# Peptides against a protein of PDB entry 8HF1, part 192

Target 1, 320 residues: chain A of PDB entry 8HF1
Amino acid sequence: NVMLYATKPTEVMVSFPHQEQVLTVTRLISAEIEKFYVSLDLMNIGVQPIRRSKSLQCLRDPSKKSFVKQLFNDFLYQMKEYGIYAASIAIISLIVEFDIKRRQAETLSVKLMHRTALTLCEKIRHLLVQKLQDMTYDDDDDNVNTEEVIMNFSTPKVQRFLMSLKVSFADKDPKDICCLVFVERRYTCKCIYGLLLNYIQSTPELRNVLTPQFMVGRNNISPDFESVLERKWQKSAIQQFRDGNANLMICSSVLEEGIDVQACNHVFILDPVKTFNMYVQSKGRARTTEAKFVLFTADKEREKTIQQIYQYRKAHNDIA

## One batch from the design tools (peptide; made by RFdiffusion4, then SolubleMPNN)

Design b2_p22_7_s1 (from b2_p22_7, 8 letters changed)
Fold by OpenDDE base, seed 4:
Structure b2_p22_7_s1 (fold): chain B 320 residues (1-320), chain A 22 residues (1-22)
Amino acid sequence: as target 1 above (320 residues)
Amino acid sequence: MIEEIPIVSTDDEEELRKLLNS
């Protein structure tokens, strides 16, 4: 029970400027997705067979228009919150998902819907990659995965996060590192994982120091619809982290579901702490006084965030 | 007494290093 240990990690807050990446490419992408939604609403996909599974999952049937819109809305969120570099990775996950759904489509109308979504994702990917290439002064180096490109095309939040990782872990022994990174959304875990793989590979001081892994929350949606592959991946990721084969774990609210993860010496909260439970569960993973609990906040939300954390500290001390 | 959370508002890696490695 994570609540029973009065953990006193050193809490640190890193503030960042609220800069909207006002890029023409992001506006163009948003407009293309909006046009697609209009077209999607006009598509007649027929009556989808109501799979009688009593769970709230029936609303998120992956063959339905609502699921397609959810994936694009999550992509738009990632592009806004993490930047166009993260978006270039996030769009690949949509491409994979829509290609799977296209192949699994039971009707021609559903197949066409997923094909249209896939075509839009390929267009978005091209626009993002082209924009990443425009800042490479060297026409000859098609490698958009440099530290400079990653930093320049990331939001200030992600920039401060990457800097925090670099200064915390540069030239350290991999065995001495146990790091958790908390994000709000399921899809963000994989996006930030891909970003970190590229960042670590491009940053010599972190090469062979950080080995990231990600864990996606059990969708409280019936465990029966989690692909056998996703369950195997989760078990493998947790085991690698327990065995020390991975020393950085990106997770969402999963750790609230009683996943026994070892005590960590670093906990990064990349997204806002919205609940007392999230605060207690995430902080409860940093069990030593030497452990760092790092929060990120926009400068405009700094005071509100500080007050909220002090309220959570007080509430935690009243229970402990 | 609730100890104040140290806050850094910088793009300087060295200032961030001092805070996170302290």
Scores: peptide ipSAE 0.460, ipTM 0.901, DockQ to the pose 0.776
Fold by OpenDDE base, seed 3:
Structure b2_p22_7_s1 (fold): chain B 320 residues (1-320), chain A 22 residues (1-22)
Amino acid sequence: as target 1 above (320 residues)
Amino acid sequence: MIEEIPIVSTDDEEELRKLLNS
């Protein structure tokens, strides 16, 4: 029972300015997705047979249109919350997903829908990569993954997170690091993982210090998408983190499911803490002496966030 | 007394370093 250990990690809050990066490219991408939604609503995909599988799958749009919209809405969220650089990584995951769905399509109309979505993703990828290259004088693809490009095309939240990692771990011994990073959404785990791989590779003081891994919660995966590969990946990722072959783990609400991970010395909460359970479970992983529990908040939400954390601390102390 | 959570709002890496390594 995670509640029984009176672990008192040092809580720290990092504030960041609420800057909507209103780039012309972000507006263009949003407008292209909105136009696509209008076209998608006009597509006649036919009535898909309601597979009466007793599982919550019946709540998904039988036309599969709602799933396509969900993926693009998740992409728009990532672009807004993490920035254009993170969006350039996130769009690759959509390309892979729509290509799989196109190949698995049972009808020509469904195949065409996924093909149209895929074509839009390739256009979005081109627009994002071109914008990242505008800051590099050299047309070499390798130049888009520099520390400068990553920082300049990330939101203030992500910039403060990367700075916090750099000051916490620069030139430290890898064996002395056990770090968790919590994010809200499943797709964000993969996106932030890809961003961190590139950031660590571009930052000399972190290259041989941090080895990231990621985990995705089972409950957020439709059973049809839990590929044998994803389950193998999760087991391998956990084992690498337990063995010390990875020292930074990115996870969503996975730790609420009772995954026994080692005592960590750093816990970063990249997204807002929405539940008392998330607060207790994530804080309960910061168990070492001098462990840090780091929160991020927008300046506009600072007072509300502080009050919420004080309420959670009070409630936790009343139970402990 | 509920101990106040230390808050940093600066872009100064030195203030971040002091707070995160204290």
Scores: peptide ipSAE 0.450, ipTM 0.899, DockQ to the pose 0.843
Fold by OpenDDE base, seed 5:
Structure b2_p22_7_s1 (fold): chain B 320 residues (1-320), chain A 22 residues (1-22)
Amino acid sequence: as target 1 above (320 residues)
Amino acid sequence: MIEEIPIVSTDDEEELRKLLNS
């Protein structure tokens, strides 16, 4: 039995210019969120009842204020790392979450807190959509979802990622594609999924080629708070990808939890590889013949990133 | 020998295509 040595994937690094997007709209949004944090700290929401099954989460955030701040901090991160177009998608997820939390509020003070957060999200959404419309001179929502608008309002990292997808998959047979996209944060999976849906629909060469899905890792902080809907979505998304009904899967650290996905021919790492385990597990999914493992780096961090990948590669070769 | 990672720093789709399809 000649053990067919799994062909090592070809590693590729795509460099992008570090642009600090100093947009007036992003400064305004950041200032509104900071103003909201000051107001939030002054809110008296009382002591929340500790339910025995929720004791660990109640110990970490008894006021639920830290959770609200976490969601806005994750939004600010997405706006900075992926651009204002991605932020316009990300803010919708916050709106949905705060509306659910508002409805589930056990006290009037907590209900008011989530209502105030929701009002801020609607203001932010309006500011983002207005800025996207400024390029098209058209008020129609469909006109803000063009390839041009998506590209112009995305960070250089996202621009290079979208270009990499286009040149890799334009006019290919969808059956020949098995692609993984790794991101660091759970909320980024859904944000990039929404961005890719719009990009694929606006790009004729990809429209009938790529069918994306996303999966999010278990919330290690509270597996009991994973909605039944999120677990059903994850199971359905994985099944669609296994059945070939989806050919691009956006993942966070989910593969570290033992979720088995098929061997892929493309693996994109959109965010920096922070751990050796992430490197080995993500690269270990690129197992087909001629598989590509694509990394993204800012020009200013290029040398540091290269040296880190060489260290991971060496460590992997010493164990294998 | 650790094989060098190919790196592209371009906005040219054709250069990117050559690298990713090589």
Scores: peptide ipSAE 0.458, ipTM 0.903, DockQ to the pose 0.795
Fold by OpenDDE base, seed 1:
Structure b2_p22_7_s1 (fold): chain B 320 residues (1-320), chain A 22 residues (1-22)
Amino acid sequence: as target 1 above (320 residues)
Amino acid sequence: MIEEIPIVSTDDEEELRKLLNS
């Protein structure tokens, strides 16, 4: 029971400037997605047979259009919150998903819808990669994965997060590191994982120090939509982290689902703490006073964030 | 008394290092 440990980790807040990335490429991408939404609304995909999959997701949108829009909205959120470098990784997940959906399409109209979405994702990927390459002299795809490119095309939040990892773990013994990174959204876990792999590989001080893994929360709404592969990945990732074969774990709501992750000496909260449960569950993984519990906040939201954390601390102390 | 959370607003890695390794 994570609540029973009155854990007093050292809490730290890292503030960052609010930058609206006013990149021409982000405006172009947003405009292309909006044009696609107009076209998507005009598409006649027919009435899909309600497969009695017990999954609430199939019940919510028999047209599958809302799911397509959700993925692009999630992508737009990632591009805004984490930057165009993270977006270049996030778009690959959309490409994979739409290709799967295209192959699984039962009707020509649904197949065409997913094909159109996939074509847009490839265009977006090209625009993002081209923008990342503008900082490189060589046209090779590997050249976009430098520390400099990652930092320059990440939001201030992600920059501060990466800096925090570097200063915390540079040249340390991998065995002494047990790091948890908490994010709000399921898709963000994989995006930040991909970003960290590239960052660690490009940062000599971290290359042999940090071994990241990610885990995503179970879809409480439909365990049937969790691919067998995804469940296997989660189990493997947890086991690697328990065995010390991975020393950094990126997770979302998994902690709320009662997945026992070991005690960590570092907990990074990359996204805003929205609930008391999230605060208690994430903080409860940092079990020693020497453990660090690091929060990130925009300067504009600093006061509100501090007040919210103090309220959560008070509420936690009243229960403990 | 709820201890004040240390806050760093800097882009200086050395200030961040001091805060996170303290």
Scores: peptide ipSAE 0.458, ipTM 0.901, DockQ to the pose 0.805

Design b2_p22_7_s2 (from b2_p22_7, 7 letters changed)
Fold by OpenDDE base, seed 5:
Structure b2_p22_7_s2 (fold): chain B 320 residues (1-320), chain A 22 residues (1-22)
Amino acid sequence: as target 1 above (320 residues)
Amino acid sequence: ELEEIPVVESDDEAELREALNG
């Protein structure tokens, strides 16, 4: 009986310097959002009729103000964790969402609230794009999507992630690549997807090598707010990855919902592993003989992260 | 014995390439 030794993936940890980016533009954006929250709290949008949607979240904020604040808080998180370049992509998603909500508003007061949020997003977008352009010496080269601009306006974590992709996949055959990238938050999937599209297009060694897709998890708390478009995108993205038309999939922890993804040869964990289940499920996708499981950690959190991974390894070996 | 996880700290693409492709 040859015990089929389940080929354990090679685990690698990539450390990056903990830099608190103290940029004037990020402070200005944060201050504008805080000022907007004060104004938002003073807005009388009326008591919205509680739609009898069985989702518990609709009960907590009938005003939809908390949802507006959540989107801006998620944006602020992305700007802090991934950098100004990623933030310039993330803000577009807020613009689209607030424009949809503005059009769908049942009351004038709610319409005005979403319009005010949209105006702030446009201001933030201009501040971000202007800052990206400050490094382009040629006033005429509107191309803020160069490898240099992407790298310089990304956090050390994102820089090391992009470098890791470049060294792993430069000039490889696309058919030999099956890569997963795990992120913590659903909104980060789309942000990192947009960043990777621009990075791959700006990096000749990755052009025609990597074809990214993203999968957003189901909003278990508010499935009614999941757009028909998002659900169609998820199904299409998964199918493209299964058919080999995409070879890199960005996903949040929602692979828990039993999406049977093929055996992968690379798994990148961009954000900290917070749960044993996330560790087991993500690592369990790296099933090929030469599979790599790559973790990213800040230097300050390295020892804590290592100890946590050893605890997860031990717990996994005790169950297996 | 739990194998020690290799840690890459350098900004050098060559060291990163060795750690990820080795």
Scores: peptide ipSAE 0.525, ipTM 0.930, DockQ to the pose 0.830; fails the geometry check
Fold by OpenDDE base, seed 1:
Structure b2_p22_7_s2 (fold): chain B 320 residues (1-320), chain A 22 residues (1-22)
Amino acid sequence: as target 1 above (320 residues)
Amino acid sequence: ELEEIPVVESDDEAELREALNG
């Protein structure tokens, strides 16, 4: 029971400027998604046959339109919260998902819907990559994965997070590192994982030091919707982290779902702590006084965030 | 008394290093 450990890690709050990336490209992308939503609402997809095994997803989204909108809304959130570079990685996950859904479509109307969504994702990907290339001298796609490009096209939150990793782990022994990174949303795990792979590869001080993995929480709503592949990935990632073959784990709420992860010497909370349980579970992984528990906050939300953490600390001390 | 959480505002890697490694 993670709550039973006297968790006295060193807590640090990293403040970052609240900067809305008002880029022309982000406005254009948002406008294209909004136009797509109007077209999507006008699409007659008809009544979808309820397959018994898909009952819960079909019950939630009979038209399959809400799922499409959810993926684009999740993308827009990632672009806003993590920046254009993270968005260029996130859009690939949408492309893969819509291609799968297009191939699995039982009707021509549903196939067309996913095809239209996929075409929009490819356009968005092109716009993002083109913007990343504006800072590269060479037209080579590989040049967009430099430390400079990653930093310049990331939000201040992500910049401070990457800097925090660099200063914490530069030239350290990989065996001495056990790091958790908590994010709010499942899709963010994969996005931040892809970003970290590229950042670590472009940063000599980290290249042979950090080996990241990611895991997403189980969909408690229907284990049947977890692909066998996702479950296999989760098990493999957890095992690699337990065996020390990975020393940084990106996770979303996984600990609330009963996935036992070892004690860590670093815990980064990249996204705001929204629940007391998340605070206790994440902090409960930093079990020593030498362990670091690092929070990120926008300057404008700093006071509110501090007060919320103090309330969680008080509530934890009253239960412990 | 609940110890105050140290806040790092700097974009300087040196200050961030001191706060995270100290």
Scores: peptide ipSAE 0.519, ipTM 0.926, DockQ to the pose 0.807
Fold by OpenDDE base, seed 4:
Structure b2_p22_7_s2 (fold): chain B 320 residues (1-320), chain A 22 residues (1-22)
Amino acid sequence: as target 1 above (320 residues)
Amino acid sequence: ELEEIPVVESDDEAELREALNG
């Protein structure tokens, strides 16, 4: 029970400017997704036969349209919250998911729906990659994975997060690092993982210093529907982090799932802390001497966020 | 008394380094 440890990590709040990247490309992508939703609503995909498996899959819209919309809504959220560079990675995850769903489709109409979604994802990917290339001065270097491109096409939140990693871990011994990064959404774990792989590879001071992994939260509602692949990945990622083969773990709500993660010296909260339990549990992982607990907040939400953290601190001290 | 949370507003890596490594 993490609540029993009187941990006093140094808390730091990193403020960032609230800038909506109002790029023409993001508006175009949003408009293409909206047009796709109109077309999707007009698609007659029939009633899917309810497979008699008693598990809560029956609560997923029998049309599977809701799942398609959820993935694109999650993509739009990631593009807004993390920027165009993160979106270029996030769209690949949608392509993979829709291709799997297309292959698993039991009806021609459902197969066509997922094919149309894939075609849109490929168009979005091309628009994003083209925009990332427009700022490379050298026409010859097709490499959109430079530190400069990553930083320029990331939101201020992600910029401050990457800078915080660089200044915290540059040229340190990998063995002295145990870092957790908390995000709100399971899909963000994969997106930020891909971004960090490219950022670490492009940043000499972090090469061979940081080895990231990610953990996708178990869908507590339907553990039976975790793909065998996702369960294997999760077990492998946790084991690598326990063995010290990975020193940075990106996770969504891992502590709510009863996953025993080791004591860490750094905890980054990339997304807003929504609950007292999330605060106490995440902070309770920063248990080493000199442990840092780093929060990110928009400037306009700073005061509200500070007051919320003080309320959580008080409530935690009253229980301890 | 609840210790104040230090807030870093700067986009300077040097100021951020001081706040995170200090």
Scores: peptide ipSAE 0.519, ipTM 0.930, DockQ to the pose 0.809; fails the geometry check
Fold by OpenDDE base, seed 2:
Structure b2_p22_7_s2 (fold): chain B 320 residues (1-320), chain A 22 residues (1-22)
Amino acid sequence: as target 1 above (320 residues)
Amino acid sequence: ELEEIPVVESDDEAELREALNG
């Protein structure tokens, strides 16, 4: 039993102001989604055959309406937590998902339901893109992917995260970087990945330094719902990170089981640490000498977050 | 004694750099 003296990573907490960006556009989007929910509840999609998935997982609403609502609720969460810029990327993932579901629809009523959801997503996308363009004074530069636009339309949390990446990695050798970014939700991985690609491309100090990838933990994905494409992509992303072709990996908290990710020198926890297991697993990836473990907290939740981390530290020391 | 976690409240890149690279 080589007790590898896990070098205790340096823990840092980055505080950010709790700004509820109550933009008119976010209110409009929320109101359109609520109107859609009312219409969705009135839709008669008939009795869907209960595909008994052998896994005892929750009685999926046979109507598939709950899944549609879940995707829009996850979108609303991402828009609130990460901002309008992140939401403009997140909505594309909904469009793709609903288009797949529309094509796979066995009934006209289910096809119509997903078509209506798609129409709403396109309206939301237009509202978001229009709002991003309102800052581009030059009518000719349709480039909403500038550092300025990304920063201005991101929440303070995302702003501090991007600044933290810039100050940590500007002009460094890509080979010296092994970074993990933990997020709570599966769909956030892809959203933050898209945001980071655009941010890195717009930031000269990072453009040739950071190569991001993302992965979603396998445990909560019923293998029946993982597209063959998603599984191939996840394997490729993990391999690229192992081979050093990617030096930043975005992970959902569901990495609980057994992905042997290399020892990292930086671990960023973008979302609140909700479980002891998530704390131990994420911190346990910061194993290099001088490894940094960076937490983000809203000012209002700072004291509670600090106390929770101290409780997790104590509990970890009592087990070790 | 549990070492206190350093907290950075600044929006300044220089202060953030010192806290993260120090």
Scores: peptide ipSAE 0.532, ipTM 0.931, DockQ to the pose 0.811; fails the geometry check

